Peptides against a protein of PDB entry 6UG1. Designs and how they scored, part 96

Target 1, 304 residues: chain A of PDB entry 6UG1
Amino acid sequence: SNEERKRRKYFHMLYLVCLMVHGFIRNEWINSKRLSRKLSNLVPEKVFELLHPQKDEELPLRSTRKLLDGLKKCMELWQKHWKITKKYDNVGLYMRTWKEIEMSANNKRKFKTLKRSDFLRAVSKGHGDPDISVQGFVAMLRACNVNARLIMSCQPPDFTNMKIDTSLNGNNAYKDMVKYPIFWCEVWDKFSKKWITVDPVNLKTIEQVRLHSKLAPKGVACCERNMLRYVIAYDRKYGCRDVTRRYAQWMNSKVRKRRITKDDFGEKWFRKVITALHHRKRTKIDDYEDQYFFQRDESEGIPD
Target 2, 301 residues: chain A of PDB entry 6UG1 as posed
Amino acid sequence: SNEERKRRKYFHMLYLVCLMVHGFIRNEWINSKRLSRKLSNLVPEKVFELLHPQKDEELPLRSTRKLLDGLKKCMELWQKHWKITKKYDNEGLYMRTWKEIEMSANNKRKFKTLKRSDFLRAVSKGHGDPDISVQGFVAMLRACNVNARLIMSCQPPDFTNMKIDTSLNAYKDMVKYPIFWCEVWDKFSKKWITVDPVNLKTIEQVRLHSKLAPKGVACCERNMLRYVIAYDRKYGCRDVTRRYAQWMNSKVRKRRITKDDFGEKWFRKVITALHHRKRTKIDDYEDQYFFRRDESEGIPD

## One batch from the design tools (peptide; made by RFdiffusion4, then SolubleMPNN)

Design b2_p17_3_s3 (from b2_p17_3, 7 letters changed)
Fold by OpenDDE base, seed 1:
Structure b2_p17_3_s3 (fold): chain B 304 residues (1-304), chain A 17 residues (1-17)
Amino acid sequence: as target 1 above (304 residues)
Amino acid sequence: SLEEELKKLLDEFEEYL
């Protein structure tokens, strides 16, 4: 019905705001001075020096290579720190079906919300789910004065799916779900004027995204609970930015159709949500990023 | 507050539906 379409659109928007606020709160928690002091001790001086290379004036690429080597060593140090990777409770922050949402409304289950103190303890001990691990890795890089962003792929229910029953077949569902991350890291390369993508936990990869990312979900089974639609970046100064364009090869032709921003009202509304979560002044880094997104939109073209 | 701003954004959307 038209009413069910409206209901699903509303619930998608409410759920998206809740996810984006969750990302904002986790980004505040990883700025903890107590956590920073503890995590800085995990990084030896030689690795700190690689994270902060001098500008090579002859070949700026040499400075980028040092930074990449420093980030690789930080991933290795993080793997040594992290002792216990817990499975997600149910589906974690992966996408729920409409049926699962309706069943959850009927079940008055008390969701146990993780408190700030419990999060800081989990990161400090190296015991938690993959999302806590990624968030802790971003905290470690920030403790080393690296300009690292927390990235969140927000997974609200699919308002474009009007099927009544969206039950997923159970057997490999968890493996397919966790094949691609929901949280990762970006690091600013001041030499190349680009963001470096870092997945320290799931794929254990570092990439300089040009046209496509390894972190973008591929295949039907993986996309059932992880659809690349809303990739939000949270920086150390409480900046909030939509960075979906970096990770979407087909933003205009495929991704936009599954976003609230498919229409002018949804675009204006989503910009207001981003603005409400963006607590810093614009910088030259944002200018370089917007220029990169513009070039990516021009290179994709308008879908026929 | 951020909470009041987010509430206004949700209310504006409920009025649009």
Scores: peptide ipSAE 0.116, ipTM 0.781, DockQ to the pose 0.899
Fold by OpenDDE base, seed 3:
Structure b2_p17_3_s3 (fold): chain B 304 residues (1-304), chain A 17 residues (1-17)
Amino acid sequence: as target 1 above (304 residues)
Amino acid sequence: SLEEELKKLLDEFEEYL
């Protein structure tokens, strides 16, 4: 019905706000001074120097190569630190079906909310789910004075899906679900004036995204619980930015149709949510990023 | 309208943050 379409749109918007607030809170927690002091000790001086290379005036690319080598070594150090990777409880922050939402409303299962103290302990010990591990990796880079962002791919239920969900067959569904991450890292390269994408946990990859990301879900089965729609960046100064354009090949033709921002009202609403979560002044880094997004929009073209 | 309700919820959210 038209009423059910409105209800699903409304629930999608509320769920999206809750996810974005969750990302904001986790970004605050990883700024803990106590955690920072512990995690800085994991990074040897030689690796710290690679993270902070001198500017090569002859070839700035040499400085970027040192930074990339430093980030690779940080991923290796992080793997040594992380002792226990827990499976997600149910689907974690991956996308739920409408049927699962309806069934969960009837079952008041006490979700054990992770407290700040428990999170900081989990990161410090190297024990937790993949999301906690990525968040801890961002905290380690920030402890080394690296301009690292926490990235969250927000997975609200698909308000464009009006089909009755068939039961997803259980065991293969988890492998397909976790094939691509929900959380990752971005690092500012001051030499190339670009964000470097880092997945330290899932794909264990570093990339300089031009047109395509390895982190963008591919294939029907992987997209059932992970649709690239809302990729939100949280920086060390409590900045909040929509960075979906970086990871979406087909932002205008495909991704926009599955976002609340497909209409003018939804665009204005979503901008207000971003503004409410953005607690810093604009910087030259934001100007370079917006210029990159503009060039990506021009290169995609207007879908006919 | 649903749009007015969502606006109110956003305004409440802005007051909460």
Scores: peptide ipSAE 0.030, ipTM 0.662, DockQ to the pose 0.127
Fold by OpenDDE base, seed 2:
Structure b2_p17_3_s3 (fold): chain B 304 residues (1-304), chain A 17 residues (1-17)
Amino acid sequence: as target 1 above (304 residues)
Amino acid sequence: SLEEELKKLLDEFEEYL
């Protein structure tokens, strides 16, 4: 019905706000000074020097290569620190079906909210789910004075799916779900004027995304619970930015149709949500990023 | 507060639907 379409759109927006606020809170927690002091001790001086290379005036690419090597070594150090990767409780922050939401509304399941103290202890011990591990990795890079962002792929229920029963059946459902991450890292390369994508936990990869990312979900089974629609970046200064354009090959033709921002009202509303979560002034880094997004929109063209 | 701002954003949307 039209009413069910409205209800699903509303619930999608509410759920999206809750996810974006969750990302904001986790980004605040990883700025803990106590955690920073502990995590900086995991990075030896030689690796710190690679994270902060001098500018090579002859070939700036050599400085980027040193930074990439430093980030690789940081991923290796992080794997040594992390002792226990817990499975997600149920689906974690992956996308729920409409049936799962309806069944959950009837069940007074007490969601165990992780407290800030428990989070900081989990990161410090190296015990937690993959999201806590990624968030801790971002905290370690920030402790080394690296301009690292926490990236969150927000998975609100699909308001474009009007099917009543959307139950997902299959023995491999968890493996397919966790094939691609929900949280990852971006690092600012001051030499190339670009964000470097880092997945320290899931795919264990470093990318300089041009047109495509390995972190973008591919295949029907993986996309059932991980649909790339809202990739939100949280920086160390409490900036909040939509970076979906980096990871979406087909932003205009495919991704936009599944976002609340498909219409002018939804675009204006989503901008208000971003503005409410964006607690810093604009910087020259934002100008370089917006220029990159503009070039990506021009290169994709207008969908027919 | 951030909570009050987010509540206003949700209320504005309920009026639009």
Scores: peptide ipSAE 0.085, ipTM 0.763, DockQ to the pose 0.935
Fold by OpenDDE base, seed 4:
Structure b2_p17_3_s3 (fold): chain B 304 residues (1-304), chain A 17 residues (1-17)
Amino acid sequence: as target 1 above (304 residues)
Amino acid sequence: SLEEELKKLLDEFEEYL
């Protein structure tokens, strides 16, 4: 019905706000001075120097290469720190079906919300789910004065899916779900004036995204619980930005149709949500990023 | 507060529906 379509849009928007607020809170927690002091000790001086290379005036690419090597070594150090990767409880922050949402509303199961103290202890010990691990990695880079963003791929229920039963079949559902991350890192490269993508936990990759990312879900089974629609960046200064354009090869043709921002009302509303979560002034980094997104939008063109 | 601002954004959407 039209009513069910409205209800699903509303619930999608509510769920999206809750996810974006969750990302904001986790971004605040990883700014903990106590955690920073502990995590900085994981990074040897030689690796710190690679994270902060001198500007090579002859070949700026040499400075970028040093930063990339520093980030690779940080990933290796992080793997040594992280002792226990827990499975997600149920589906974690991956996308739920409409049926799962309806069933969960009836179940008064107390969601065990992880407290700030428990999070800091988990990161500090190297014990937790993959999301906690990624968030801790961002905290370690921030402890080394790296301009690292927490990236969250928000997975609200698909309001474009009007099927009544969306039960997902099969024993491999968890493996397909966790094939691609929900959280990752971006690092500002001041030499190339670009964000570097870092997945320290799942794919263990470093990318300079041009047209596509390895972090973008591919294949039907993986996309059932992980649809790339709302990739939100949280920086160390409490900036909040939509960076979906970086990771979406087909923003205009495919991704936009699955977002609330497909219409002018949804675009205005989503811009208000971003503005509410954006607690810093604009910078030249934002100008370079917006220019990159503009060029990517022009290069994709208008879908036929 | 952030909570009040986010609540207003949700309320504005309920009025639009």
Scores: peptide ipSAE 0.136, ipTM 0.795, DockQ to the pose 0.935; fails the geometry check

Design b2_p17_3_s4 (from b2_p17_3, 8 letters changed)
Fold by OpenDDE base, seed 4:
Structure b2_p17_3_s4 (fold): chain B 304 residues (1-304), chain A 17 residues (1-17)
Amino acid sequence: as target 1 above (304 residues)
Amino acid sequence: DLEKKLEEILEEFKKYL
């Protein structure tokens, strides 16, 4: 019905706001000075120097290569720190079906919310789910004065799915779900004027995204619980930016159709949510990023 | 401040439905 379409759109928007606020809160928690002091001790001086290379005026690419090597070593150090990767409780922050949402609304189970103190302890011990691990990795890079962003792929329920039963069948559903991350890192390369993508936990990859990312879900089974629609970046200065364009190869033709921003109302609404979560002034980094997104929109063209 | 802004955003959306 038209009413059910409106209801699903509303619930999608509410759920999206809750996810974006969750990302904001986690981004605040990883700025903990107590955690920063502990995590900086994991990074030897030689690795710190690689994270902060001098600008090579002759060949800026040499400086980028040092930064990439420093980030690789940080990923290796992080794997040594992280002792226990817990499975997600149920589906974690992956996409729920409409049926699962309706069933969860009937279950008055008080979800045990992870407190800030418990999060900081989990990161410090190296014990937690993959999301806590990624968030801790971003905290370690920030402790080394690296301009690292927390990236969150927000997975609200699909308001474009009008099926009544959306139950996902299969014993491998968890394996397919966790194949691609929900959280990752971006690091600002001041030499190339680009964001470097880092997945320290799931795919264990460092990428300079051009047209596509390895972190973009591929295949039907993986996309059931992980649809690339709202990739939100949270920086160390409490900036909040939509960076979906970086990771979406087909933003205009495919991704936009699955977003609330498919219409002018949804775009204006989503801009208000971003603005409410964006607590810093614009910088030249934002100008370089917006120029990159513009060039990516022009190169994709208008969908037929 | 943030909670109030989020409530305003959600209330604006309810008026659209």
Scores: peptide ipSAE 0.107, ipTM 0.792, DockQ to the pose 0.882
Fold by OpenDDE base, seed 5:
Structure b2_p17_3_s4 (fold): chain B 304 residues (1-304), chain A 17 residues (1-17)
Amino acid sequence: as target 1 above (304 residues)
Amino acid sequence: DLEKKLEEILEEFKKYL
């Protein structure tokens, strides 16, 4: 019905705001001065020097290579720090079906929120789910004065799915769900004027994304609970930016159709949400990023 | 307040339902 379409669109928007606020709060928590002092001690001086290379005037690519090597060593150090990776409770922040949402609304289950103190303790001990681990890795890089941002792939329920029953039956449902991350890191490369993508936990990879990322979900089973639609970046200065264009190969042809921003009203609304979560002034880094997104939109073209 | 601003954003959307 038209009523059910409106209801699903509204619930998608509400859920998206809640997810984006969650990312904002976690980004604030990882700026903890107490946590920063503890995590900086995990990084040896030689690795710190690689994270802060001098500019090579002859070949700036040499400076980027040092930064990439420093980031690789930081991932290795983080694996040594992290002792226990907990499974997600249920589906974590992966996408729920409409049926699961309706069933959860009927179940008066007490939602236990993780407190800030518990989060900081979890990161400090190296005990938690993959999201806490990624967030802690971003905190470690920030503790080393690296311009690292937290990335969140927001998974609101699919308002374009009008099926009544969307039960996901499969013996490997959890493995398929966690095949791709929901949280990752980006690091600013001041030499190339680009963001470097870092997944320290799931795929354990570093990328200089050109046209596509390895972090973009592939295959039907993986896309059921992880649809790349809203990739939000939270920086150390409480900036909030939509970076979906980096990770979406087919933004215009495929991804936009699954976003609230498919229409002018949804675009204006979503821009208001971003603006509410963006607590810093614009910088030259934002200009370089917007130029990159523009070039990616021109290169994709208009879908036929 | 961030909470108040988010509530305003959600209420704006209810007017278009």
Scores: peptide ipSAE 0.062, ipTM 0.763, DockQ to the pose 0.882
Fold by OpenDDE base, seed 2:
Structure b2_p17_3_s4 (fold): chain B 304 residues (1-304), chain A 17 residues (1-17)
Amino acid sequence: as target 1 above (304 residues)
Amino acid sequence: DLEKKLEEILEEFKKYL
C-alpha cells in the first residue's frame, strides 16, 4: 500500500539517523587521549617516519609510496595487536530485512549497548568484533598524527523493497554478509591530494580508489545485507561527509535509486542530517574531495 | 506530518551531539 511505502521510508530515515549517530559516537570514542597514548606505542619510529615522509620535490609519488608502505606496516602491526576477533551478535550493523524488524519490534531483546569504557578496553586489549578492530586501527593512525577518517557504510533497511518475506537462508548467510566490511579507514595523502582507502581487518587491503573499490559489495548474496548506499566519513575534527561517490561506480544510475536522496525532500532532509553531524569548518581537503566527486559525476554521466 | 516527525527526531538527536 501507499501507507506501507511511507512507513518503510520513515523507518529507513529514522534507522539511517541512528546509524549515522552511532558512527559519530564511535568517532568520538576513538579520539580518547588515553587510548591514543597506548596505541602510539604500537608504532615504531621507523614506521612513524614512513607515515610522515618528506615531500619529494622531484617525484611526489615517492612520498606517496612511503606513506603506503607505512600504512601497510601499520596494518601488520595492528594484526599483531589484535588477539581475538569476535563474531557479530546476530547481523551486527549489517542490513536487516523488514521481517526481522517486525519480529524485533515484538521481541524486547535488550540490545546490550557497548559502553565507552568497555570499547576502550576492548581496543586496548585487542579483543572485539571487526568494527571495533577497524575503529581501533583508525585510533592508532590518529595517535601517530595521521589524518585518518573512520568510514561507515550505513545499512538501513531497504525502503525500495516492498516484499514482506525476505527470509534469508541460515549459515551461509553469515560468510556472505561479512565478506565485505561495514567500517573501514581513509587516510589523507597530502602529496597526491587524495584519500587512500584502508581496510585493515576484513580484506586487509590498501587502495587508491579511482573508479571502483574492492570494498564495494558484489554479488546478490553479499548485497542482501550489505548494500552500498550511504558511506559516511568521520574525521578526527568531527567532520561528517558523504563519501558514497568514491565507492559507488554507478552512483547516478544505480545507487541513487536506493537512497532517500532520490527525491528533493530526501536530499534536503539528508543534508540536514549531515549538517547536524558536521562539527568543523570547511578545509582545502574538502575542496579537493568535492572536485574529485564532481569529476566522478561528470565521468559517469546521467543515466539514459 | 512525516516531515514534522522527522524534524522532531532530528532535533532530539542534535541534543545528543
Scores: peptide ipSAE 0.028, ipTM 0.683, DockQ to the pose 0.086
Fold by OpenDDE base, seed 3:
Structure b2_p17_3_s4 (fold): chain B 304 residues (1-304), chain A 17 residues (1-17)
Amino acid sequence: as target 1 above (304 residues)
Amino acid sequence: DLEKKLEEILEEFKKYL
């Protein structure tokens, strides 16, 4: 019905706001001074120097290569720190089906809300789910004075899916779900004037995204619980930015149709949510990023 | 402040349902 379409659109928007606020809160928690002091001790001086290379005036690419090597070594150090990777409880922050949402409304399952103290302890001990691990990795880079962002791929239920029965039957459903991350890191390269993408936990990869990312879900099975639609960046100064354009190859032709921002009302609403979560002034880094997004929109072209 | 702004954003949206 038209009523059910409206209900699903509303529930998608409510769920999206809750996810974006969750990302904001986790970004605040990883700014803990106590955690920062503990995590800085994991990074030896030689690795710190690689994270902060001198500017090579002749070949800026040499400085970028040092930074990339420093980030690789930080991923290796993080793997040594992280002792226990827990499975997600149910589907974690991956996308739920409409049926799962309807069934969960009836079940008073006491979701154990992870408190700030428990999160800081989990990161500090190296015990937790992959999302806590990525968030802790961002905290370690920030402790080393690296301009690292927490990235969250928000997975609200698909309001464009009007099918009732999406029973995800099969033993492979969890493997397909966790094949691609929900949380990752971006690091500012001051030499190339670009964000470097870092997945320290899932794919264990570092990339300089040009046209497509390795972190973008591919294949029907992986996209059932992980649809790239809302990739939100949280920086150390409480900035909040939509960075979906970086990871979406087909933003205009495919991704936009699955977003609330497909219409003018949804775009205005989503901008209000971003503005409410963005607690810093604009910087020259934002100008370089917006220029990159503009060039990516021009290079994709207008969808037919 | 943030919670109030988020509530206002959600209430504005309820008017378009």
Scores: peptide ipSAE 0.028, ipTM 0.695, DockQ to the pose 0.883

Design b2_p17_4_s1 (from b2_p17_4, 6 letters changed)
Fold by OpenDDE base, seed 3:
Structure b2_p17_4_s1 (fold): chain B 304 residues (1-304), chain A 17 residues (1-17)
Amino acid sequence: as target 1 above (304 residues)
Amino acid sequence: SLEEELQKLLEEFRKHL
């Protein structure tokens, strides 16, 4: 019905706001001074120097190569620190079906909320789910004075899916779900004036995204619980930015149709939500990023 | 507060539907 379509849009928006606030809170927690002091001790001086290369005036690419090598070594150090990777409880922050949402409303299971103290302890010990591990990796880079962002791919239920029963067949569902991450890292390269994408936990990859990312879900089964729609960046100064354009090859033709921002009202509303979560002044880094997004929109073209 | 601002945004959206 039209009423059910309206209800699903509203619930999608409510869920999206809750996810974006969750990302904001986790970004605040990883700025803990106590955690920062502990995590900086994981990075030896030689790796710190690679993270902070001198500017090569002849060939800036040499400085970028040092930074990339430093980030690779940080991923290796992080794997040594992380002792226990827990499975997600149920689906974690991956996308739920409409049926799962309806069934969960009836089931008053006491969801044990992770407190700030428990999170800081989990990161500090190297014990937790993959999302806690990625968040801790961002904290370690920030402890080394690296301009690292926490990235969250927000997975609200698909308001464009009007099917009642999407019973996901159980056994392969978890493997396909966790094939691509929900959380990752971006690092500012001051030499190339670009963000470097880092997945330290899932795919264990570093990339300089041009047209497509390895972190973008591919295939029907992987997209059932992980649809690239809302990729939100949280920086160390409490900036909040929509960076979906970086990871979406087909932003205008495909991704936009599955976002609330498909219409003018939804675009204005979503901009207000981003503004509410954005607690810093604009910088030259934001100008370089917006220029990159503009070039990506021009290169995609207008879908006919 | 941030929470009050987010509640207003949700209510604006509810009224539009």
Scores: peptide ipSAE 0.079, ipTM 0.760, DockQ to the pose 0.929
Fold by OpenDDE base, seed 5:
Structure b2_p17_4_s1 (fold): chain B 304 residues (1-304), chain A 17 residues (1-17)
Amino acid sequence: as target 1 above (304 residues)
Amino acid sequence: SLEEELQKLLEEFRKHL
């Protein structure tokens, strides 16, 4: 019905706000001074120097290469620190079906919310799920004075899916679900004036995204619980930005159709949510990023 | 508060639906 379509849009938006607030809270937790002091000790001086190369005035690319090598060594150090990767409870923050949502509303199961103290302990010990691990990696880079963002791919239920959910076939569902991350890192390269994408946990990759990212879900099975729609960046100064354009090859033709921002009302509403979560002034970094997004929109064109 | 602002945004949307 039209009413069910409205209900699903509303619930999608409520769920999206809850996810975006969750990302904001986790971004605050990783700014913990106590955690920062502990995690800075994981990074040797030689690796710190690679993270902070001098500007090569003749060839700025040499400075970028040092930063990339420093980030690679930080991923290796992080793997040594992280002792226990826990599986997600059920589907974690991956996308639920409408049937799973309806069933969960009936089940008064007390979800045990992870407290700030438990999160800080988990990161410090290297014991937790992949999301906690990525968040801890961002905290380690921030402890080394690196301009690192926490990235969250928000997975609200698909309001464009009006079908009655057939039960997802159970056995391969977890492997396909976790094939691509929900959380990752971005690092500002002051030399190239670009964000570097870092997945320290899942794919263990570093990318300078131009047109395509390895972190973008591919294939039907992987996209059932991980649809790239709302990629939100949280910086160390409590900035909040939509960075979906970086990771979406087909923003205009495919991704926009599955976002609340497909209509003018949804666009205005989503901008208000971003503004409410954005607690810093604009910087030249935002100007370079917006210029990159503009060039990506022009290069994709309007879908025929 | 941030919570009150987000609640107002949800209520504005509920009234538009």
Scores: peptide ipSAE 0.100, ipTM 0.779, DockQ to the pose 0.930
Fold by OpenDDE base, seed 1:
Structure b2_p17_4_s1 (fold): chain B 304 residues (1-304), chain A 17 residues (1-17)
Amino acid sequence: as target 1 above (304 residues)
Amino acid sequence: SLEEELQKLLEEFRKHL
């Protein structure tokens, strides 16, 4: 019905706000001064120097290479620190079906919320789910004065799916769900004026995204619970930015149709949500990023 | 508060539906 379409759109927006607030809160928690002091001790001086190379005036690319090597060594150090990777309870923050949402509304399950103290202890001990591990990695880079931001791929239920039964065909293994991350890191390269993408936990990869990312879900089974639609960046100064354009190869042709921002009202509403979560002034880094997004929109073209 | 701002954003949307 038209009413069910409206209900699903509303519930999608409510769920999206809750996810974006969750990302904001986790970004505050990883700014803990107590955690920062503990995590800085994991990074030896030689790796710290690689994270902070001098500008090579002859070849700025040499400075970027040192930073990339420093980030690689930080991923190796983080793997040594992280002792226990827990599985997600049920689907974690991956996308739920409409049927799962309806069934969950009937079940007064007390979801045990992770407290700030429990999170800080989990990161400090190296015990937790992959999301806690990525968040802790961002905290370690921030402890080394690296301009690292937390990235969250928000997975609200698909309001474009109007099927009554949205049960997944029973064979979508936990393995296919977790094939791509929900959380990752970006690091500002001051030499190239670009964000470097870092997945320290899942794919264990560092990339300089040009046209496509390895972190973008591919294949039907993986996209059932991980649909790239809302990739939100949370920086060390409580900035909040939509960075979906970086990771979406087909933003205009495919991704936009599955976002609330497909219409003018949804765009204005989503801009207000971003503004409410954006607690810093604009910087030259935002100018370089917006210029990159503009060039990516021009290069995709308008879908015919 | 952030919570009050987010609640207003949800109410604005509910009125549009």
Scores: peptide ipSAE 0.051, ipTM 0.746, DockQ to the pose 0.927
Fold by OpenDDE base, seed 4:
Structure b2_p17_4_s1 (fold): chain B 304 residues (1-304), chain A 17 residues (1-17)
Amino acid sequence: as target 1 above (304 residues)
Amino acid sequence: SLEEELQKLLEEFRKHL
């Protein structure tokens, strides 16, 4: 019905706000000065120097290569720190079906919300789920004065899916779900004027994204619980930005149709949500990023 | 507060539906 479409659209927006607020809170927690002091000790001086290369005036690419090598070594150090990767409880922050949402509303199960103290302890010990691990990695880079963003791929229920039963059948459902991350890192390269993508936990990859990312879910089974629609970046200064354009090869043709921003009302509403979560002034980094997004929109063109 | 602002955004949307 039209009412069920409205209900699903509303619930999608509510769920999206809750996810974006969750990302904001986790981004605040990883700014903990107590955690920063502990995590900085994991990074040797030689690796710190690679994270902060001098500008090579002859070949700026040499400075970027040093930064990339520093980030690779940080990823290796993080793997040594992290002792226990817990499985997600149920689906974690991956996308739920409409049926799972209805069933969960009936189940008065007290979700054990992880407290800030428990999070900081988990990161410090190297014990937690993959999301806690990624968040801790961003904290380590921030402890080394790296301009690292926490990236969250927000997975609200699909309001474009009008099926009554959306139950997902299959023994490998968890394996397919966790094939691609929900959280990752971006690092500002001041030499190339670009964000570097870092997945320290799942794919263990570093990318300079041009047209596509390895972090973008591919294949039907993987996309059932992980649809790239709302990739939100949280920086160390409490900036909040939609960076979906970086990771979406087909933003205009495919991704936009699955977003609340498909219409002018949804676009205006979503901009208000971003603005509410954006607690810093605009910078030249935002200008370079917006220019990159503009060029990517022009290069994709208007879908036929 | 952030919570009040987010509640207003949700209510604005609810009234538009």
Scores: peptide ipSAE 0.063, ipTM 0.751, DockQ to the pose 0.934

